# Peptides against a protein of PDB entry 7AL2: the designs that were tried, part 87

Target 1, 85 residues: chain A of PDB entry 7AL2
Amino acid sequence: YEIMLIRPKTIDDINYVVDQVLEESNPVILDLSFLEKESPANFKLAGEKIKQMRSNYGAEALLLSRCNDKNLIIIAPKGVSLVRK

## One batch from the design tools (peptide; made by RFdiffusion4, then SolubleMPNN)

Design b2_p27_1_s2 (from b2_p27_1, 10 letters changed)
Fold by OpenDDE base, seed 3:
Structure b2_p27_1_s2 (fold): chain B 85 residues (1-85), chain A 27 residues (1-27)
Amino acid sequence: as target 1 above (85 residues)
Amino acid sequence: EEFPDLEGDEVADSLIEEGEKKLKELE
């Protein structure tokens, strides 16, 4: 699989993330800081999509870093384990 | 700790909550 890196700016970018996780089975490292600042509606939508992927398809989500200009999250499809050491 | 202790539904719920908060502030 591939690990995708993206800072979503549009709904199309959000749907791209969903497609990568569910259809391509690729983990995605997200920076949601742009949506959080520029589109609270799409930021909320991204959160809802992550919840749906977890609930319906067994995806995992983990916060990597949060600061003033970053909101980094990794989403892994079912079968790819996120392990803390 | 090195990484924030936030996983599972806590991640998504936090995003949804913050989004709702900011939307309300714009109204």
Scores: peptide ipSAE 0.637, ipTM 0.892, DockQ to the pose 0.702
Fold by OpenDDE base, seed 2:
Structure b2_p27_1_s2 (fold): chain B 85 residues (1-85), chain A 27 residues (1-27)
Amino acid sequence: as target 1 above (85 residues)
Amino acid sequence: EEFPDLEGDEVADSLIEEGEKKLKELE
């Protein structure tokens, strides 16, 4: 598998993340800082999509970093284990 | 330094909550 890195700016980018996790089984490292500042609606949508992927498909999500200009999250498909050591 | 202690549904719920907060601030 591949690990995708993306800073979403549009709904298309959000749907791309969903496709990568569910269809391609690729983990995705997200920076949601752009959406948080420029589109709170799409920022909320991204959160809802992550929740849906967890609830319906067993995806896993972890926060990597949170500050004023960064909001880094990793989303992994069910078959990829995220381990905190 | 340790990673933030936020995982699972807490991540998604936090995003949704912050999004809602920002939307209310714009109203």
Scores: peptide ipSAE 0.638, ipTM 0.893, DockQ to the pose 0.715
Fold by OpenDDE base, seed 1:
Structure b2_p27_1_s2 (fold): chain B 85 residues (1-85), chain A 27 residues (1-27)
Amino acid sequence: as target 1 above (85 residues)
Amino acid sequence: EEFPDLEGDEVADSLIEEGEKKLKELE
């Protein structure tokens, strides 16, 4: 698999993340800081999509870093385990 | 902790909640 990196700015980007996780089975590292600042509606939508992926497809989400400038999250498909050392 | 210890839907729920708060602030 590949690890995708993206800072979503549009709904198309959000849907791209969904496709990568569910269709391609690729983990995605996201920075949601742009949406949080520029589009609270799409930021909320991203959260809802993550919840749906977890609930319906067994995806896993982990917060990597949360600060004023960054909101980093990794989403892994069911077949990829996220482990803290 | 270096990484927050969240389980289940806590990550997504946190995002949704913060999004809702920001939308409310715009009203």
Scores: peptide ipSAE 0.632, ipTM 0.891, DockQ to the pose 0.640
Fold by OpenDDE base, seed 5:
Structure b2_p27_1_s2 (fold): chain B 85 residues (1-85), chain A 27 residues (1-27)
Amino acid sequence: as target 1 above (85 residues)
Amino acid sequence: EEFPDLEGDEVADSLIEEGEKKLKELE
């Protein structure tokens, strides 16, 4: 599989993430800082999509970094394990 | 710690909550 890196700016980008996780079974590293700043509505939507992927499809979500200029999250599809050491 | 102590539904819920907060600020 591939690990996708994206800083979503649009709904299309959010849907791209969903497709990558659910259809392609690719982990996605997200920087949600743009949406958080420029589109709180789409930022919230991204969060809802992540929750849905976890609840309905067994995806896993992990916060990588949270600060003023970035909000990094990794979303892994079911079958790809995220392990903290 | 190397990574924030936040995982699973806590991550998603945090994003949703923060989004809602910012939306309210824009009202």
Scores: peptide ipSAE 0.638, ipTM 0.893, DockQ to the pose 0.717

Design b2_p27_1_s3 (from b2_p27_1, 12 letters changed)
Fold by OpenDDE base, seed 4:
Structure b2_p27_1_s3 (fold): chain B 85 residues (1-85), chain A 27 residues (1-27)
Amino acid sequence: as target 1 above (85 residues)
Amino acid sequence: EEFPDLEGDEVADYLIKEGEKKLKELE
């Protein structure tokens, strides 16, 4: 698999993430800082999508880093284990 | 700016909550 890196700016980007995780089975490292600042609605939507992927498809999510200019989250499909040491 | 590590449902719930908070501020 591939690990995708994206800083979503649009709903299309959010849907891209969903597609990568669910259809391509690729982990995605997300930076949600743009949406957090520029589109709270889409920021919330991203959260809802992550919740849905977790609930319905067994995806896993982990916050990697949150600071002023970054909100990094990794989303992994069910088959990929996320481990924090 | 320290923030706790989140995993599982905590991640999405945080995002949703913060998003809602910001949306409310815009009302």
Scores: peptide ipSAE 0.721, ipTM 0.924, DockQ to the pose 0.785
Fold by OpenDDE base, seed 5:
Structure b2_p27_1_s3 (fold): chain B 85 residues (1-85), chain A 27 residues (1-27)
Amino acid sequence: as target 1 above (85 residues)
Amino acid sequence: EEFPDLEGDEVADYLIKEGEKKLKELE
């Protein structure tokens, strides 16, 4: 599989993430800092999509880093193990 | 700033909660 890196700016980007995780079975590293600042609605939507992917498809998620201008999260499809050591 | 490590549903719940906070601030 591939690991995708994206800083979503639009709903299309959010849907791209969903497609990568569910259809392509690719883990995605998200930087949600743009949405957090520019579109709280889409930021919330991203969270809802992650919850849906976990609930319905067994995706996994980890917070990688949160600071002033970063909000990094990895989303992995079912079958890809995310382990914090 | 030290932010807690989040995993599983904690991640989505955090995003949703923070998003809601920011939306409320815009009201």
Scores: peptide ipSAE 0.720, ipTM 0.924, DockQ to the pose 0.757
Fold by OpenDDE base, seed 3:
Structure b2_p27_1_s3 (fold): chain B 85 residues (1-85), chain A 27 residues (1-27)
Amino acid sequence: as target 1 above (85 residues)
Amino acid sequence: EEFPDLEGDEVADYLIKEGEKKLKELE
């Protein structure tokens, strides 16, 4: 599989993340700092999509880092295990 | 500042909650 890195700026980007996780079975590292600043509505929507992927498809999510202009989250498909060591 | 580690539904719930807060601030 591939690990995707994206800083979403639009709804299309959010849907791209969903496709990568569910259709391509690729983990995605997200930087949500742009949406948090520029579109709180789409920031909230991203959260709702993550919740849906967890509930319906067994995806997993971890917060990696939150600092100045960074809000990093990893979402992994069911077939990829996330382990904190 | 320090922010707690989040996993599972905690991640999505945080995003939704913070998004709602920011929306309210802008309205």
Scores: peptide ipSAE 0.718, ipTM 0.923, DockQ to the pose 0.752
Fold by OpenDDE base, seed 2:
Structure b2_p27_1_s3 (fold): chain B 85 residues (1-85), chain A 27 residues (1-27)
Amino acid sequence: as target 1 above (85 residues)
Amino acid sequence: EEFPDLEGDEVADYLIKEGEKKLKELE
């Protein structure tokens, strides 16, 4: 599989993330800092999509880093394990 | 200042909560 990196700015970008995880089975590292600052609505939507992917498809998620200018999250499909040590 | 390490449902819940908070501030 591939590991995708994206800083979503639009709803299309959010849907791209969903497609990568569910259809392509690729882990995605997201930087949500743009949405957090520029579109709280889409920021919330991203969270809802992550929740849905976990609930319905067994995706996993980890917060990698969060500060004033960064919000990094990794989402992985069910077949890829995420482990923090 | 450190932000907690979030995993699983904690990640989505955090994003949704913070998003709602920011939307409320814009009202």
Scores: peptide ipSAE 0.720, ipTM 0.924, DockQ to the pose 0.743

Design b2_p27_1_s4 (from b2_p27_1, 10 letters changed)
Fold by OpenDDE base, seed 1:
Structure b2_p27_1_s4 (fold): chain B 85 residues (1-85), chain A 27 residues (1-27)
Amino acid sequence: as target 1 above (85 residues)
Amino acid sequence: EEFPDLEGDEVADDLIERGEKLLKELE
């Protein structure tokens, strides 16, 4: 699999993330800082999509880093283990 | 810099909560 890195800016980008996780089975490292600042609605939508992927498909999520200009989250498809040490 | 140890359901719930807060601030 591939690990995708994206800083979503649009709904299309959010849907791209969903497609990568569910259809391509690729983990995605997200930087949600743009949406948080520029589109709180799409920021919330991203959260809802992550929740759906977890609830319905067993995706896993982990916060990697949060600071002023970064909000890094990894979303992994079922079968890819995320472990915090 | 310290940040919460969010994993599983906590990640999405945090995003949704923070997003909702931001939306209310724009009203």
Scores: peptide ipSAE 0.734, ipTM 0.934, DockQ to the pose 0.807
Fold by OpenDDE base, seed 4:
Structure b2_p27_1_s4 (fold): chain B 85 residues (1-85), chain A 27 residues (1-27)
Amino acid sequence: as target 1 above (85 residues)
Amino acid sequence: EEFPDLEGDEVADDLIERGEKLLKELE
């Protein structure tokens, strides 16, 4: 599989993330800092999509880093284990 | 930098909560 890196800016980008996780079975490293600043609505939507992917498809999520310029989260499809040490 | 131990549903719930807060601040 591939690990995708994206800083989503639009709903299309959010849907791209969903497609990568669910259809392509690729983990995605997200930077949500743009949405948090520019579109709280889409920021919230991204969270809802992540919750749905977990609930319906067994995806996993882990916060990597949160700072002024980045909000990094990794989302993995079912079958890819995320472990915090 | 902040590295809280958020995983599983905690990640999404945090995003949703923060998003809701931001939306309310815009009202």
Scores: peptide ipSAE 0.733, ipTM 0.934, DockQ to the pose 0.882
Fold by OpenDDE base, seed 5:
Structure b2_p27_1_s4 (fold): chain B 85 residues (1-85), chain A 27 residues (1-27)
Amino acid sequence: as target 1 above (85 residues)
Amino acid sequence: EEFPDLEGDEVADDLIERGEKLLKELE
């Protein structure tokens, strides 16, 4: 698989993430800092999409880093194990 | 940097909660 990196700015970007995880089976490293600052609605939507992917498709999520200027989350499709040590 | 120990549904729930808070602040 490939690991995708994206800082979503639009709903299209959010849907791209969903497509990468569910259709392409690629883990995605997300930086949600843009949405958090510029579109709280789409920021919340991104969270809801992640929850849906986990609930319906067994995706996994892990927070990588959070600070004032970034919010890094990795989303992995079912079958890719995420381990925090 | 902060690295809270979020896993499973906690990750998305945190995002949703924070998003809701931000939306309320804009109302």
Scores: peptide ipSAE 0.733, ipTM 0.934, DockQ to the pose 0.871
Fold by OpenDDE base, seed 3:
Structure b2_p27_1_s4 (fold): chain B 85 residues (1-85), chain A 27 residues (1-27)
Amino acid sequence: as target 1 above (85 residues)
Amino acid sequence: EEFPDLEGDEVADDLIERGEKLLKELE
């Protein structure tokens, strides 16, 4: 599989993340800092999509880092294990 | 900087809550 890195800016980008996780079975590292600053509505939508992927498909989510410039989250499909040591 | 260790549903719930707060501040 591939690990995708994306800083989404639009709803299309959010849907791209969903496709990568559910259709391509690729983990995605998200930087949500743009949406948080520029579109709180789409920022909230991204959260709702992540919740849906977890609830319906067993995706896993983990916060990697949060600071002024970055809000990094990894979303992994059910077949990829995320482990914190 | 410090930030909370979020995993599972905590990640999405935090995003949703923070998003709602930001939207209310814009009103």
Scores: peptide ipSAE 0.733, ipTM 0.934, DockQ to the pose 0.792

Design b2_p27_2_s1 (from b2_p27_2, 12 letters changed)
Fold by OpenDDE base, seed 5:
Structure b2_p27_2_s1 (fold): chain B 85 residues (1-85), chain A 27 residues (1-27)
Amino acid sequence: as target 1 above (85 residues)
Amino acid sequence: YTFDEFVEEAGIEEAEEGEIIELVREK
């Protein structure tokens, strides 16, 4: 698999993340700082998509860092486990 | 819409500072 890193700015970017996790089975490291600040609606949408991926498709999601306008989250698809050390 | 609401609604866990996160592909 590949690890994708993206700072989503549009709905298309959010859908790209969903495709990477569900269709390509690639983990994604997200920076949601842009959406959080510039589009509360799309920020909420991103959260809904994350919940859906976890609840319906067995994905895992973990907040990595939140400080100084950063919002870093890793999403692992089903088949790639997140192990905390 | 707050960050805490986002985390709660999305069901996102939080890593600890300095924690190592390993990605393990299932066989």
Scores: peptide ipSAE 0.683, ipTM 0.924, DockQ to the pose 0.924
Fold by OpenDDE base, seed 2:
Structure b2_p27_2_s1 (fold): chain B 85 residues (1-85), chain A 27 residues (1-27)
Amino acid sequence: as target 1 above (85 residues)
Amino acid sequence: YTFDEFVEEAGIEEAEEGEIIELVREK
């Protein structure tokens, strides 16, 4: 598999993340700092998509870092587990 | 809409500082 990195700015970017996790089965490292700062509506939408991927498709999501202008989350598709060391 | 609300509603756990996260592909 591939590990994708993206800082979404649009709804199309959010849907790209969903496609990578659910269709391509690729883990995604997300930086949601742009949406959090510039679009509260799309930030909320991103959260809803993450919940849906976890609840309905067996994805896992973990917050990696939260600081000024950073909001890093890793999403693992079903079949790739996140192991905390 | 706060960050804390986002984390809670999305159901996202938080890694601890310095923690190592390993991706393991299931067979």
Scores: peptide ipSAE 0.683, ipTM 0.924, DockQ to the pose 0.925
Fold by OpenDDE base, seed 1:
Structure b2_p27_2_s1 (fold): chain B 85 residues (1-85), chain A 27 residues (1-27)
Amino acid sequence: as target 1 above (85 residues)
Amino acid sequence: YTFDEFVEEAGIEEAEEGEIIELVREK
């Protein structure tokens, strides 16, 4: 599989993440810092999409880092497990 | 809309500082 890294800026970017997780079965490392600062509406939308992927499609989501300029989250698709060590 | 509300509503877990996260493909 491939690991995708993206810092979403638009709804199209959010949907790209959804496609990678649900259709391509690729883990995604997200930096949501842009949306958090520039678009509260799309930041909330991203959260709703993450919830949907977890609740309905067996995805896992883990916050990796939270600081002034980063909001890093890893999303693992069904078939790729996140193991914490 | 706060960050804490985002985490709670999305249901996102938090990694520990310094924790190692392994990706394991299921067989």
Scores: peptide ipSAE 0.682, ipTM 0.924, DockQ to the pose 0.907
Fold by OpenDDE base, seed 3:
Structure b2_p27_2_s1 (fold): chain B 85 residues (1-85), chain A 27 residues (1-27)
Amino acid sequence: as target 1 above (85 residues)
Amino acid sequence: YTFDEFVEEAGIEEAEEGEIIELVREK
């Protein structure tokens, strides 16, 4: 599989993340710092999409770091487990 | 709309500082 890293800025970027997780079954490392600062509405939308992927498709989501203009979250698709060590 | 509200509503857990996260592909 491939691991994608993206700092989304638009709704198209958010939908790209959803496609990577649900259609391509690729883990995604997200930096949501742009949306949090510049588009609260799309930041909320991103959260709703994460909730949907977890609740309906077996995805996992974990906050990695929040500091210095970073908001890092890893999303793992069904079939790739997150193991905390 | 706060960050804490985002985390809670999305259902996102938080990793600890220095924690190692392993990705395991299931067969």
Scores: peptide ipSAE 0.682, ipTM 0.924, DockQ to the pose 0.915

Design b2_p27_2_s2 (from b2_p27_2, 12 letters changed)
Fold by OpenDDE base, seed 2:
Structure b2_p27_2_s2 (fold): chain B 85 residues (1-85), chain A 27 residues (1-27)
Amino acid sequence: as target 1 above (85 residues)
Amino acid sequence: MTFDEFLEYSGIEEAEEGEVIELVKEK
């Protein structure tokens, strides 16, 4: 697999994340800081998509770091486990 | 919604500071 890094700014970017996790089976490290600050609606949408991927497709998601300028979340597809050490 | 509400709604857990996260591919 490949690890994808993205700071989504649009709905297309959100859908790109979904495609990477569900279709390509690639883990994705997201920075949601742009959506959080600039688009509450798309920030909420991102949360809905993450919930759906976890609930329906066996994805895992973990917040790595949060600060004023970063909101880093890793999403792992089914078949790649997140192990906390 | 607040960020904490976002985490709770989405089901995203939070890593602890300094925690090591390992990606393990299932065979």
Scores: peptide ipSAE 0.726, ipTM 0.931, DockQ to the pose 0.903
Fold by OpenDDE base, seed 3:
Structure b2_p27_2_s2 (fold): chain B 85 residues (1-85), chain A 27 residues (1-27)
Amino acid sequence: as target 1 above (85 residues)
Amino acid sequence: MTFDEFLEYSGIEEAEEGEVIELVKEK
């Protein structure tokens, strides 16, 4: 698999994340700091998509870091498990 | 919504500072 890194800015970027997780089975590391600051509506949408991937498709999601200008979240597709050490 | 509300709604858990996260590909 490949690990994708993205700081989403648009709905197209959010859909790209969904495609990578559900269709390509690639883990994605997200920085949601742009959406949180600049687009509350799309920030909420991102949360809805993550919930759907977890609830319906067996994805896992974990917050890695939260600081001034960075909200890093990893989403793992079904078939790649996140193990906390 | 606040970031905390976002985490609660989406079901995203939080890693501890300095924690090691391993990706394990299942067979």
Scores: peptide ipSAE 0.726, ipTM 0.932, DockQ to the pose 0.928
Fold by OpenDDE base, seed 1:
Structure b2_p27_2_s2 (fold): chain B 85 residues (1-85), chain A 27 residues (1-27)
Amino acid sequence: as target 1 above (85 residues)
Amino acid sequence: MTFDEFLEYSGIEEAEEGEVIELVKEK
């Protein structure tokens, strides 16, 4: 697999994340700081998509860091487990 | 929505500061 990094700014970016997790089975490290500040609607949408991926497709999601204008979230697709140490 | 509400709604857990997260590919 490949690990994708993205700071989404548009709905297309959000859908890119969904495609990477569900279609390509790639983990994605997200920075949602732009959406949180600039688009409450798309920030909420991102949350809905993450919930759907977790609830229906076996994805895992973990907040890595929230500081310095970053909120970093790792999303792992089904088949790649997140192990906390 | 607040960030805390976002986390609660999405079901995103929080890693501890300094925690190591390992990605394990399942066979």
Scores: peptide ipSAE 0.725, ipTM 0.931, DockQ to the pose 0.926
Fold by OpenDDE base, seed 4:
Structure b2_p27_2_s2 (fold): chain B 85 residues (1-85), chain A 27 residues (1-27)
Amino acid sequence: as target 1 above (85 residues)
Amino acid sequence: MTFDEFLEYSGIEEAEEGEVIELVKEK
């Protein structure tokens, strides 16, 4: 697999994340700070997509870092486990 | 929606300070 990094700004970016996790089986590290600040609607959408991936497709999601200027989340597809050390 | 509400809704857990996260591919 490949690890993708993205700071989503648009719906297309959100869908890209979904495609990477569900279709390509690639883990994604994403920064949601832009959406949180600039687009409440797309921020909510991102949350819905993450919930769907977790609930319906066996993805895992973990908040890595939370600051005023970054909210880093890793999403692992089914088949790649997140192990906390 | 607050960020805390976002986390709760999405089901995203929070890593702890200094925690190491390992990606393990399953066979």
Scores: peptide ipSAE 0.726, ipTM 0.931, DockQ to the pose 0.930

Design b2_p27_2_s3 (from b2_p27_2, 13 letters changed)
Fold by OpenDDE base, seed 2:
Structure b2_p27_2_s3 (fold): chain B 85 residues (1-85), chain A 27 residues (1-27)
Amino acid sequence: as target 1 above (85 residues)
Amino acid sequence: YTFDEFVEESGIEEAEEGEKIELVREK
């Protein structure tokens, strides 16, 4: 499987993530630590986009790790199941 | 805007340390 890793820093980066999940059907591992620290507004936007992808497009999202300098989330597009074992 | 507010808004679940996560692409 191909999984994209991205640490978004701009709104364009956030929209790129949305495109990867909804249009390209690629799982994405996000590091939201930059937005969380540097842009609360865009951090909130990222959360809203994740909700939209889950609620309206069948995506799944799972927090992998949260610490001082990392905020790692995996997002699976519709058609890719996230199975927890 | 706090992390807890982000979790509540986004609706993400949290994995546990040591947990195995499998991605399965459906046909």
Scores: peptide ipSAE 0.716, ipTM 0.931, DockQ to the pose 0.899
Fold by OpenDDE base, seed 3:
Structure b2_p27_2_s3 (fold): chain B 85 residues (1-85), chain A 27 residues (1-27)
Amino acid sequence: as target 1 above (85 residues)
Amino acid sequence: YTFDEFVEESGIEEAEEGEKIELVREK
């Protein structure tokens, strides 16, 4: 299966992620480090979108890594189970 | 707006180093 990697910088990028998860049913690995540093408002928006996808559409989200230049999160759409071992 | 506030808002869980993660697509 396909997994998309993206480091969003704009609201359009955030909406593209939402489209990949909800419409295309593709897992996504996000790096939110740009938004966290450069746009706290859009970083907050990204968090709200993740919550919406989890609460309303059955998506799962897991923080993979956080360091100086990385804020990595994997999002699995409904129909793709995320199993931790 | 802090990272901790983001975690609280988004509801994401945290993986641990060395953990194995499997994605399983339903057929």
Scores: peptide ipSAE 0.715, ipTM 0.930, DockQ to the pose 0.888
Fold by OpenDDE base, seed 5:
Structure b2_p27_2_s3 (fold): chain B 85 residues (1-85), chain A 27 residues (1-27)
Amino acid sequence: as target 1 above (85 residues)
Amino acid sequence: YTFDEFVEESGIEEAEEGEKIELVREK
């Protein structure tokens, strides 16, 4: 059972996250703090990808923490339920 | 592009402090 931790810095990193969720069926802990600060365009792209994964592929996404230096999101692929207790 | 716009676009929910989160792989 694998969970990937990644802080994307490039479009390739974003696409790698998508591959992990959609093709590898791996949950991902995602830190978008770099993109949020350094690339509004890629930050927006990441948001669009999350929406697409949720809307079209049954992924779930939950904001874990938002502060000055972190933007942490957990993404669960279809087949992995994200249960809040 | 703001964080609030990101939340609205992405559709992510927000966890609460102290909450437990379980990942359950379906059989």
Scores: peptide ipSAE 0.717, ipTM 0.931, DockQ to the pose 0.935
Fold by OpenDDE base, seed 1:
Structure b2_p27_2_s3 (fold): chain B 85 residues (1-85), chain A 27 residues (1-27)
Amino acid sequence: as target 1 above (85 residues)
Amino acid sequence: YTFDEFVEESGIEEAEEGEKIELVREK
């Protein structure tokens, strides 16, 4: 299966992530570093969308790494299990 | 808006350095 890597910069990008997870059932690796630095409002929106996907649609989300230039999160849709070993 | 607030709101877990993460698509 496919895993999409995206560094969202706009609300449209955030909604595209939601579409990949909820409609296409594709895992997504997010880099939220742009939003965190440049758009606190959209960074907050991204967090709300992640919460919604987890709470209402059975998605899983895991922070992979955070530093000055990266904020990496993997999101697995319902039907794809994230197994930590 | 801080990263800690983001973590609290989103509810994401944090991976540990060195662990292995497997993605398993259910049949």
Scores: peptide ipSAE 0.717, ipTM 0.931, DockQ to the pose 0.909

